# Ledger of designs, part 306: peptides against a protein of PDB entry 4ASU

Target 1, 270 residues: chain A of PDB entry 4ASU
Amino acid sequence: ATLKDITRRLKSIKNIQKITKSMKMVAAAKYARAERELKPARVYGVGSLALYEKADIKTPEDKKKHLIIGVSSDRGLCGAIHSSVAKQMKSEAANLAAAGKEVKIIGVGDKIRSILHRTHSDQFLVTFKEVGRRPPTFGDASVIALELLNSGYEFDEGSIIFNRFRSVISYKTEEKPIFSLDTISSAESMSIYDDIDADVLRNYQEYSLANIIYYSLKESTTSEQSARMTAMDNASKNASEMIDKLTLTFNRTRQAVITKELIEIISGAA
Target 2, 83 residues: chain B of PDB entry 4ASU
Amino acid sequence: FTFASPTQVFFNSANVRQVDVPTQTGAFGILAAHVPTLQVLRPGLVVVHAEDGTTSKYFVSSGSVTVNADSSVQLLAEEAVTL

## One batch from the design tools (peptide; made by RFdiffusion4, then SolubleMPNN)

Design b2_p28_4_s4 (from b2_p28_4, 16 letters changed)
Fold by OpenDDE base, seed 5:
Structure b2_p28_4_s4 (fold): chain B 270 residues (1-270), chain C 83 residues (1-83), chain A 28 residues (1-28)
Amino acid sequence: as target 1 above (270 residues)
Amino acid sequence: as target 2 above (83 residues)
Amino acid sequence: SAAAAARAAAVLEALKKAAETATIVVEK
């Protein structure tokens, strides 16, 4: 490579390093906020899931319609955040299909749509975009819930797939159940609950859906920001190493050029 | 007893004496060993009676309350404020 | 019942109201 080529590459990598460092700082700030907001959201969301755990609600095997909600965002540069969710969605969809189930998908975040569009386009009920620019709100969760409810898709059982935050260096893709009103109403385990009006149960499930979605969004966001921070840090370190290598190469090449020029002068070949 | 909104936790797996909740079908008090039930909240006053005799009041908008067979209670409000 | 319908409507309206604050966009 010529000195000019190396210089150009050095400049480019230095610029990338500046960008990645800046992005790391932004991600760090967003992560700190997300982690703070996740604390109450987790209590809230886990509280909403408590019924399903306590009642041990089971979906009859004869039920055929399954919903998968995949939760991620629109923004890249966060490692395997999106691909992990998509992979789990694909796996779940394949398993359900093999079991003779009808599968429909809701994608939260443009990345889910982008990854699954070609292979699963016919299974999508709805996709949401403009996810991840701002912290998710209960309003966002409500929109998703309402769109599902208004879709007219009468699922029997569902799964919400999202990245659960573990630590600044760790997340895990998890699946939580979503049950239809019919499934809950017909569940034997629900017999221990007092006579609940059908409208009350319906309304309860609507809130439960929104609550679980909200929880998943908060987990996903925290995981994403943490992963992005890590990714940007790694990118910055890689850039630094490359700069060092190229700088050495530049210096060696420069010396070689100088030596060549001196030899040419001494030899009179100029 | 767990009482939370999306943004704030008021009680997390706490032991309380009684919780009065405003439901769409009527207000009721949740005591120890209350029968399992599911209810939806209406805008109104939540009153938490702690074991130490202290009483806390909250205004809630909408949400749900779950009383489980194991006596665990989840009060989940969309919005809640301390009074 | 009319009362049940009113309650159901109220919850739906609450979610709708919350949804008005949403920043995400539906893509169909």
Scores: peptide ipSAE 0.371, ipTM 0.910, DockQ to the pose 0.708
Fold by OpenDDE base, seed 2:
Formats: C-alpha cells, structure tokens, sequence
Structure b2_p28_4_s4 (fold): chain B 270 residues (1-270), chain C 83 residues (1-83), chain A 28 residues (1-28)
C-alpha cells in the first residue's frame, strides 16, 4: 500500500472510532436509564407470572395452536441480541412443528421481521416497528396485547422470547409462557380459583398479557443497550489497534521510501 | 404481598396484615389465609395495613390482584399513586 | 349480564387508553 492509501485508511478508521465512541456514550446513557426502569418492571412482570408458576399450568398435548412472540428492536450494532432471539424462535418453531403444532409468530422489532421473513413469513400474524428509539412504555405493551387479542388467533399456548438482562456484560435469551383463556380455564391446577367469574378471568388474562409483554420489552431494552455499549467499546478498541498497526506500517513504509530515495541518490540512478 | 405498577414498586414480598382493594366486583379485604382468588381492579382506593399498625393509602387505576394458595398476593396496577 | 359486559369493556378501554400513548407502530 502507498503512503497515501495508508493515510486514507487511517483517516477512515479514526472517523469510525469517533463514531463508535459516540455511540458507546449514547448507549451508556440509554442503558443507565433502562436499568433503572427495569427494576420496577421486573417486579411487576415477575409478579404477573407468579400465578402461572405457582399453579403449574399445563397445556394439554392435544392442543395444536401455539403463539411465539419474539421481542427485540429495530436497531442494530448490538452484537447477537437479535440473532439470539431469532435463533430461539426458530428452534422453538421447529420443535413445535415437529410435535404437530401450528405455530404463529408475532415479531416485536423490525430485526425479527427481517431475520425471519424469508423462512417464516407465512407464520407472522403481525410485526411491530419503531421499537427501540424510545424506552418502551406500558402503552407499547398494550398495543401489542391488543393486536394479539384482536387478531382472532385462538392459540392454546404461547411463549414470549426475549433477552433477559443479567449484567452489563451478560444477557440470556429466555422464554416465558403465555396461556390462553381457555387453557387457564381448563387447567386442573386452577380448580382452587373455580369461583372466579369468566369475565374476571378474561380481564385478568388481558392484563397478564400486557404485563408480561411490558416486562419483556424492558428486559430486552436493557439487554440491548448494554450489548450495544459493549459492541461499540469493542469496535473502538479494534479501531484503536488497527490505527496502531497502520501507523507502524506507515512509518515503515515511509522509511522504506526514504531509503529507496537515498539509494537512488547514492547509486546515481536519480 | 407485592404491590407494583410498571414504573414503581410499593411493596415487594412484604408481610402485611390486610390489604383492601377496589375490584370490579366490589371492594374486599385480603386477610391472612384468604382463599385463592383472581380479581381485576377498578379505579379506587387501596389501603395497606402493615403489621406494625401503619396504614398506607394508594389510588390505583386498572390492574389485577392475585391471591395464591400460599397466601402470597400480587397487586399489579397500571397506575398507582401514594396518598 | 350488563355488569359483566361493563367490566369487560372497562378493561379493554383501559388498555386502549394506554395504547394511545404507544410509540411503536403496527406492521401487518
């Protein structure tokens, strides 16, 4: 490479480093907020799941319709955040299909749609975009819940797949159950709740759905921002290393040019 | 007893004496060893009676309340404010 | 019953109201 080429590359990488550093700072700010907002959301979400955990609700094997809600966002540059969710969605869908289940998918975030569109287009009920620009709200969760409720898809059991936040350096793709009203109503373990009016149970499930979706959004957002921060940090470090390498190459090349010129002078060739 | 909104936690696995909740089917008090039930909240007053005798009042919007067989209670309101 | 219908409607209305504050967009 010529000195000019190296210089051009150096400038380019330095610019990339500036961008990645800036993005890191933005991600860090969003992460800090997300982590703060996740604390109550986790209590709220875990609380909403308590019934299902305690009642050990089981779906009969003869039931055929399964819903998968995948939760991510629209924005890239966050490592394996989207691919992890998509991978688990694919795995779950394949397993369910192998078991003779009908699978429908809801994608939260354009990245899920983008990744799964080619292979699972026919299975999508609905997707959501403009996810990740702003912190998720209960309103966002409510929209997703309402769209599901209004879809007319009568699933027997479902799952919501999202990245659970562990730490600034760790997330785990998790799955939580979503049960239909019919499944809850027919569950033997719910016998202790037999005196509950059907309308009350329906309403309860509607809130439960919104609650778990909200929880998943908060977990996902926190995980994503953390992952983005890490990714941008790594990118910045990689850029730094490359700058160092190219700088050395530049210096060596420059010396070689000088040496060549000196030899030409000494030899009388120039 | 857990009482939370999406944005705020008021009680997290706390022991309380009684919780009065406004449900769509009527207001009722949740005491120790209350029978398992599921209810939906209506806008109204939640009153938490702590074991130390302290009474806290909250206004809640919509939401749900769960009383489990193990006597755990989850009160989940869409919105809640301390009074 | 009318009461049951009213209760059901109330929850849906609450979710609908919450949904008005949503920033995400549905894509079908």
Amino acid sequence: as target 1 above (270 residues)
Amino acid sequence: as target 2 above (83 residues)
Amino acid sequence: SAAAAARAAAVLEALKKAAETATIVVEK
Scores: peptide ipSAE 0.407, ipTM 0.916, DockQ to the pose 0.720
Fold by OpenDDE base, seed 1:
Structure b2_p28_4_s4 (fold): chain B 270 residues (1-270), chain C 83 residues (1-83), chain A 28 residues (1-28)
Amino acid sequence: as target 1 above (270 residues)
Amino acid sequence: as target 2 above (83 residues)
Amino acid sequence: SAAAAARAAAVLEALKKAAETATIVVEK
């Protein structure tokens, strides 16, 4: 490679490094906000899940309709955030299909749709886009819940799949259950709850659905921003290493050129 | 006793004497060892009676309240403000 | 029955109102 070629490459990589550093800072700011907002959201969401954990609600095996909600976003450059959710969705869908169940999918975020479109397009009830530009709100969760409720799909059991935030360097793809009104109403463990009107239970479940979705969105967002920050940091480090290598190559090449020129002068060949 | 909105936590696994909640079926007081129940909130006043005798008032919008067999209570409001 | 219907409507309206603040878009 000529000195000019090396210089051009160096300039290009340095520019990339500047961009990735800037993106890291933006991701860091968004992460800090997301983490702060996750704290109350987690209390709220876990509170909504408490009933299902304590009541140990079981779905009968003869039930055939299953819903999978996958939670992610529209934005890339965040490592395995999207692929992890999609992978688990695929695995779950395959397992359920093998068990003879009907599977329908809701995708939150364009990346989920993009990954699963070719293989699972017929299973999608609805997809949501414009996810990830702004922090998720309870309004966003409500839209998702309402679309599910209005879809007319009467699932027996469901699951919501999302990345749970563990730390700045760690997330885990997890699944939480979504139960239909019928499943809850028929659960033996619910008998301990005093004379609950059917309408009250229905309303309760509608809120519960929205609450769980909201929780999942907040977990997902925090995980994503953290992962993006890490990805941009890694990209910046990789760029730095490449700059160092190319700089060494440049210096060696320059020395060789100088040596050649000196030899030519001494030999009288120029 | 847990009382939270999506954006704010007021109580997290706290011990309280009594919580008065506005439900769609009527206002009721949740005492220690209350029977398990599920209710939906209507807009109104929540009153939390702490063990130390202090009383806190909140205005809530829609939401839910759960009383579990283990005496744990989850009050989850879409919006809540301290009064 | 009327009371039950009113309660059901109230919750749905609350969620609908919340949904009005949403920024995500449905793709059907």
Scores: peptide ipSAE 0.394, ipTM 0.914, DockQ to the pose 0.727
Fold by OpenDDE base, seed 3:
Order: sequence, then C-alpha cells, then structure tokens
Structure b2_p28_4_s4 (fold): chain B 270 residues (1-270), chain C 83 residues (1-83), chain A 28 residues (1-28)
Amino acid sequence: as target 1 above (270 residues)
Amino acid sequence: as target 2 above (83 residues)
Amino acid sequence: SAAAAARAAAVLEALKKAAETATIVVEK
C-alpha cells in the first residue's frame, strides 16, 4: 500500500472511532436513565406477576391458542439483544406447534418483525414501531395492551419474551406468562380468592397485562442500552488497535520510500 | 406489603398493620391474615397503618390490589402521590 | 349490572388515557 492509501485508511478509521465513541456516550446516558427508571418498574412488574406465581395457574392441555409477545426495539448496534429474543420466540413457537397449539405473535420493535418476517409473517397479529428512541412509558405499555385486547384474538395462554437486565455486562432472555381472563377464571387455584366479581377480575387482568408489558419494556431498554454501550466500547477499542497497526505500517513504509529515493539519487536514476 | 406505581416505590415487602384502599366496590381495610382477594382501585385515598402506630396517606388513581393466601399484599397504582 | 359496566368502562378509559401519552406506533 502507498503512503497515500495508508493515510486515507487511517483517516477513515479515526472517523469511525469518533462516531463509536460518540455513540457510546449517548448509550451510556440512556443506560443511566434506564437503570434508574428500572428500579421502581421492577418492583411494580414483579408485584403484578406475584399472583400468577402464587396461584400456580395451569392451562388445560386441551387448550390450543397461544400468544407470544416478543419485546425488543427498532435500533441496532446492540450485540445479540434482538437475535436473542427472536431465537427464543422461534424456539417457543416451534415447541408449541409441535404440541399442536395455534401460535400468534406480537412484535414490539421493528427488529423483531424484520428477523421473523420470512418464517413467521402469517403468525403476527400486530407489530409496534418507533420503539427505542425514547424511554418506554406506561402509555406505551397501555397501547400494546389495548391493541391486544382489541385484536379479538382469544388466546388461552401466552408468554412475554424479553431481555432481563442483570448488570452492565449481562442480560438474560426470559419468559413470563400471560393468561387469558377465561383461563384465570377457570383455574381451580383461584377458588381461594373470595367472591371476586367477573367485572373486577376482567379489570384486574387488563391492568396486569399493562403492568407486565411495562415491566418488560423497562427491562428490555436497560439491557439494550447497556449492550449498545458495550458494543460501541468494543468497536472503539478495535479501531484503536487498527490505528496503532496502521501507524506502524505507515512508519515502515515511509522509511522504505526514503531509502528508495536516496538510492535513486546516488545511482543517478532520478 | 408492596405499594408501587410505575415510577415510584412506596413500600417494598414491608410489614404493616392495616392498609385502607379505595376500590370500585367500596373502600375496605386489609388486615393481617385477610382472606385472599383481588380488587381494582378507584381514585381515592390510601391509608397505611404501620405497626408502630404511624399512618401514611396517599392519593391514588387507577390500579389493582391483591391479597394472597400467604398474607402478601401488592398494591399497584397507575399514579400515586404522598399526602 | 349497569354499575359493573360503568366500572369496567372506567378502567378501560384509564388505560386509554394513559395510551394518549404513547410514542410508539402500531404497524399492522
């Protein structure tokens, strides 16, 4: 490579490094906010899930309709965040299909739709876009819940799949259950709950759905921003290493050029 | 006893004497060993009675309350403010 | 009952009101 070529490449990599550093800073700021907002959201969401854990609600085997809600975002450059959710969605859908269940999917974030479009397009009820530009709100969760409720799809059991935040360097794709009103109403384990009116139970379930969705959005966002920060840090480090290597190459090449020019002068070939 | 909104936690697995909640079917008090129940909140006043005799008041909007067989209680409000 | 219907409507309205603050968009 000529000195000109190396210089051009160095300039290009330095520009990339500036971009990745800037993106890291943006991701770091969003992560810090997301982590702060996740603390109360986790208490709120786990509180909403407590009933399902304590009541040990079981869906009868003869029930066939299943819903999968996959939670992610529209934005890339965050490692395996989207592919992890999609992989688990695919696995779950395949297992349910093998068991003779009907599966419908809700995708939160354009990346889920993009990944699953070829193989699962017919199974999507609805997808949500413009996810991830702003922190998720309870309003966002409410829109998702309302869309599901208004879809007319009468599922028996469902699951919500999302990335749970563990630490700045770790997340885990997890699944939480979603139950239909009919499933809850018919569950034997619910008999211990005293004189619950049908309308109360319906309303309770609507809030529970919104609550769980909200929780999943907050976990997903925190995981995503953390993963993006890590990805941009790694990209910046890789760029730095490449700059160092190219700088060494530049210096060696420059010495060779100087030597060649000196030889040409001495030999009279110039 | 857990009491939270999407953005704020007021109580997290705390021991309390009594919680008065505004439900759509009427206000009721949750005591220790209350029978399991599910209720939906109406806008109104929540009063938490601590074991030490102190009382805290909150205004809540919509939400839910769960009393489980193990005596755990989850009060989840869409919006809540300390009074 | 009419009262039950009114209560159910109120909860749904609360979620609808919350949804007005949403920034995400439905894609069908």
Scores: peptide ipSAE 0.382, ipTM 0.912, DockQ to the pose 0.698

Design b2_p28_5_s1 (from b2_p28_5, 19 letters changed)
Fold by OpenDDE base, seed 3:
Structure b2_p28_5_s1 (fold): chain B 270 residues (1-270), chain C 83 residues (1-83), chain A 28 residues (1-28)
Amino acid sequence: as target 1 above (270 residues)
Amino acid sequence: as target 2 above (83 residues)
Amino acid sequence: DIVLTEENQKKAKKEFEEKLAEEEKKRL
């Protein structure tokens, strides 16, 4: 490589390092906000799931329609955040298909569709885009819930798959159940609940769906920002190491060029 | 007793004496060992009676309330403010 | 594909409010 080639490469890597450092700082600011907003969202979302955990709602085996909601974002450069969700979605879809169930997919964030497009394109009902530019709101969750309710897809059971935040260095891909109104209304374990009007139960389930989606978005966002900080830090370190290596190569090459020029002068070959 | 909105937690697994909630079917009081039920909130006043005799008032928009067999209660409002 | 916009949020909020109001009217 010529000195010019090395210099060009050094300049390119230094520019990449500046970008990755900047992205790390942006991710850090977004993470700090996301973590603060996750605290109440987790209480709220876990509260919405409490019924399903306590009632131990089971879907009858004769029920065949299953919905998978994968939650991520549109934005890359966050390590395994999207691939972890997609991997679990694939596993769940395969297990359900093996059990003879019909599987439909909703993707929250364009990255889910990008990963699953080749293998599962026909199973997608809808993909939600422009996820991750701003912090998710309850309004965003309501849009997703409303679209699902208006889709006309009469699922019996569903799964929402998202990354739960554990710490700045750790997340876990998790699944939470979504039940149809019919499944809840017919569940034997619900018999202990006082006579619930059908309209009340419908509205309750609409709120529950929006609540769970909102919770999943908040967990996903916090996990994503933490993972992005780590990814950008690693990229910045890798760029630093490459800069050091190329600088050494530049210095060695420069000395070799000088030596060659001196030899050419001495030999009269100039 | 858990009472939260998407953005704020008012009570988290707290013990309370009574919670008065505005529901679409009417306002009712949730006492200790209340029968399990599900209700939808209407806009209105929530009153929390603490064990120490203090009373806290909240205005809520829409949402849900769950009373479980284990006497746990989840009051989840879309919007809530302290009065 | 659906884009999560402020407009869609306003529409969703309005639709939920309308559904709630319609159900209240049915109970009355």
Scores: peptide ipSAE 0.293, ipTM 0.913, DockQ to the pose 0.531
Fold by OpenDDE base, seed 2:
Structure b2_p28_5_s1 (fold): chain B 270 residues (1-270), chain C 83 residues (1-83), chain A 28 residues (1-28)
Amino acid sequence: as target 1 above (270 residues)
Amino acid sequence: as target 2 above (83 residues)
Amino acid sequence: DIVLTEENQKKAKKEFEEKLAEEEKKRL
């Protein structure tokens, strides 16, 4: 490689490093906010799931309709965040199909649709876009919940799949159940609950759905920003190492050029 | 007793004497060992009576309340403010 | 595909509030 070629490559990599460092800082700011907002959201979301855990709600095996909600975002450069969710969605969909279930999919964030488009396009009910530019709100969750409820798809059971935040260096793809009103109303374990009006139960389930979606969005966002910080840090380190290597190569090549020029001068061949 | 909104936690697994909640079916008090129930919140006042005799008041919007068989309570409001 | 907008959020909130209000009226 000529000195010019090395210089061009150095400039390019230095620019990439600047971009990745900047993106890391932006992700860090978003992560700090997301982590703060996740604390109450987790209490809220886990609180909403408490009924299902405590009542041990079971869906009859003869029920055939299953909904999968995959939660991610529209934004890339965050490592395996999207592929992890999509992988679990695929696994779940395959298992359900093997069990003779009808599977429908909701994608939260465009990346889910992008990954699953070829193989699962016919199973998608809807995809929600413009996820990840701003922090998710309870209003966003309500939109998703309402759209599901208004879709006319009467699922028997569902699964919401999202990345749960563990730490700045770790997330885990998790699954939480979604139960239909019919499943909840017919569950034997619900008999211990005092006379619940059907309208009350319906509204309760609407809130529960919105709550779990909101929770999943907050977990997903925090996980994503954390993963993006890590990805950008790794990219910046890799760029740094490459800069160092190329700088050494540049210096060596420069010395060789100088030596050649000196030899040409001494030899009178110049 | 857990009382939270999407953005704020007021109580997290706390022991309280009584919680008065505004529900669509009417306001009721949740005492220790209350029968399991599910209710939907209406806009109104939540009153939390602590074991020490202190009383805290909150205004809530919509939401849900769950009383479980294990006496755990989840009060989940869309919006809530301290009064 | 649905875009998550503030307008959609307001619409969803309103719809939930309306449902709640209708059910309250049925009980009165």
Scores: peptide ipSAE 0.288, ipTM 0.912, DockQ to the pose 0.545
Fold by OpenDDE base, seed 5:
Structure b2_p28_5_s1 (fold): chain B 270 residues (1-270), chain C 83 residues (1-83), chain A 28 residues (1-28)
Amino acid sequence: as target 1 above (270 residues)
Amino acid sequence: as target 2 above (83 residues)
Amino acid sequence: DIVLTEENQKKAKKEFEEKLAEEEKKRL
């Protein structure tokens, strides 16, 4: 490589390092906000899931329709965030298919669609876009919930798959159940609840769905921003190491050029 | 007793004496060991009676309330404010 | 594909509010 080539590469990597450092700072700010907003959202979402955990709602085995909601975002450069969700979605879809279930998929965030398009395109009901540019709101969750309710897909049971935030360095892909109104209404375990009006139960379930989706979005966002911050930090470090290596190479190459020129002068070949 | 909105937590697994909630079917008082039930909130006042006799009032927009067999209660409002 | 817009949020909110209002009217 010529000195010119090394210099060009150095300039390019230095520019990348500046970009990754800037992106790290942006991700850090978004992470800090997301983590703060996740605290109440987690209490809220876990509270909404409490019924399903306590009631131990079982879907009859003869029921065939299963919905998978994968939660991620549209944005890249966040490590394994999207691939982790997609991997679990694939695993769940395969397990359900092996059990003779019909599987349909909702993708929250364009990255899920991008990853699963080739293998699962026919199973997608809908993909939601413009996820991750702004913090998710309860309104966003309501849009997703409403679309599911209006989809006409009469699922018996569903799974929402998302990255749960653990720490700045750790997330875990989790799955939470989603039950249809029919499944809840017919569940034997619900018999302990006082006579609930069908309209009340319907509305309750609509809120529950929106609540769970909202929770999943907040967990996903926090996990994503943390992972992006880490990814950008790693990219910045890698760029730094490459700059150091190229600088050494540049210095060695420069010394070799100088030595060659000196030899040419001494030899009279100049 | 858990009472939260998407953006704020008011009570998290707290012990309370009574919670009065505005449901679509009417005013509902949740006492200790209340029978399991599910209700939907209407816009109105939530009144939390603490064990120490203190009373806190909140205005909620909409949402749900769950009373479980284990006496756990989840009051989940879309929007809620302290009064 | 559905884009999560403020418009869609407003529509969803309105639809939920309308459903709640209709159900409240049925109970009265």
Scores: peptide ipSAE 0.298, ipTM 0.915, DockQ to the pose 0.541; fails the geometry check
Fold by OpenDDE base, seed 1:
Structure b2_p28_5_s1 (fold): chain B 270 residues (1-270), chain C 83 residues (1-83), chain A 28 residues (1-28)
Amino acid sequence: as target 1 above (270 residues)
Amino acid sequence: as target 2 above (83 residues)
Amino acid sequence: DIVLTEENQKKAKKEFEEKLAEEEKKRL
């Protein structure tokens, strides 16, 4: 490689390092906010799931329609965040299909659709876009919930798949159940909740759906920003190492050029 | 007793004496060992009576309340403010 | 595909509020 080629490559990598450092700082700021906002959202979301955990709602085996909601974002450069959700969605869809279930998919964030488009395009009901530019709100969750309710897809049971935040260095892809109104109303374990008006139960389920979606968005966002911060830090370190290696190569190449020129002078070939 | 909105937690697994909630079917008081029920909130006042006799008032918009067989209560409001 | 916009949020909120109000009227 010529000195010019090495210099050009050094300049390019230094520019990449500047970008990755800047992106790390932006991700760090977003992470700090997301973590603060996750604390109440987790209490709220876990509170909404409490009924389903305590009532041990079971879907009859003869029920065949299953909904999978995958939660991620539109934004890349966050390590395995999207692929982890998509992998679990694929696994769940395959298991359900093997059990003779009909599977439909909702994608929250464009990245899930991009990964699953080739293999599962026919199973997608809808994809939500413009996810990850701003912190998710309860309004965003309400839009997703409303679209599901208005889709006319009569699922019996569903799964929401998202990355749960553990720490700045750890997340785990998890699944939470979603039940249809019919499944809940027919569940034997719900008999202890006597004299519930059908309209009340319907409205309760609409809130529950929005609540669970909201919770999943907050967990996903916090996990994503943390993962992005780590990914950008790693990219910046890798760029630094490459700069050091290329700088050494530059110095060696420069010395070789000088030596060649000196030999040409001494030999009278100049 | 858990009382939260999407953005704020007021009570997290707390022991309380009584919670008065505004529901679509009417306002009712949740006491210890209340029968399991599900209700939807209407805009109105929530009153929390603590075991120490302290009373706290909140205004809530919409949401849900769950009373479970284990006496756990989840009050989940879309919006809530302290009064 | 649906874009998560402020407009869609307002629409969703309004629809839920309207449903709630209609059900409340039926109970009265």
Scores: peptide ipSAE 0.303, ipTM 0.916, DockQ to the pose 0.542; fails the geometry check

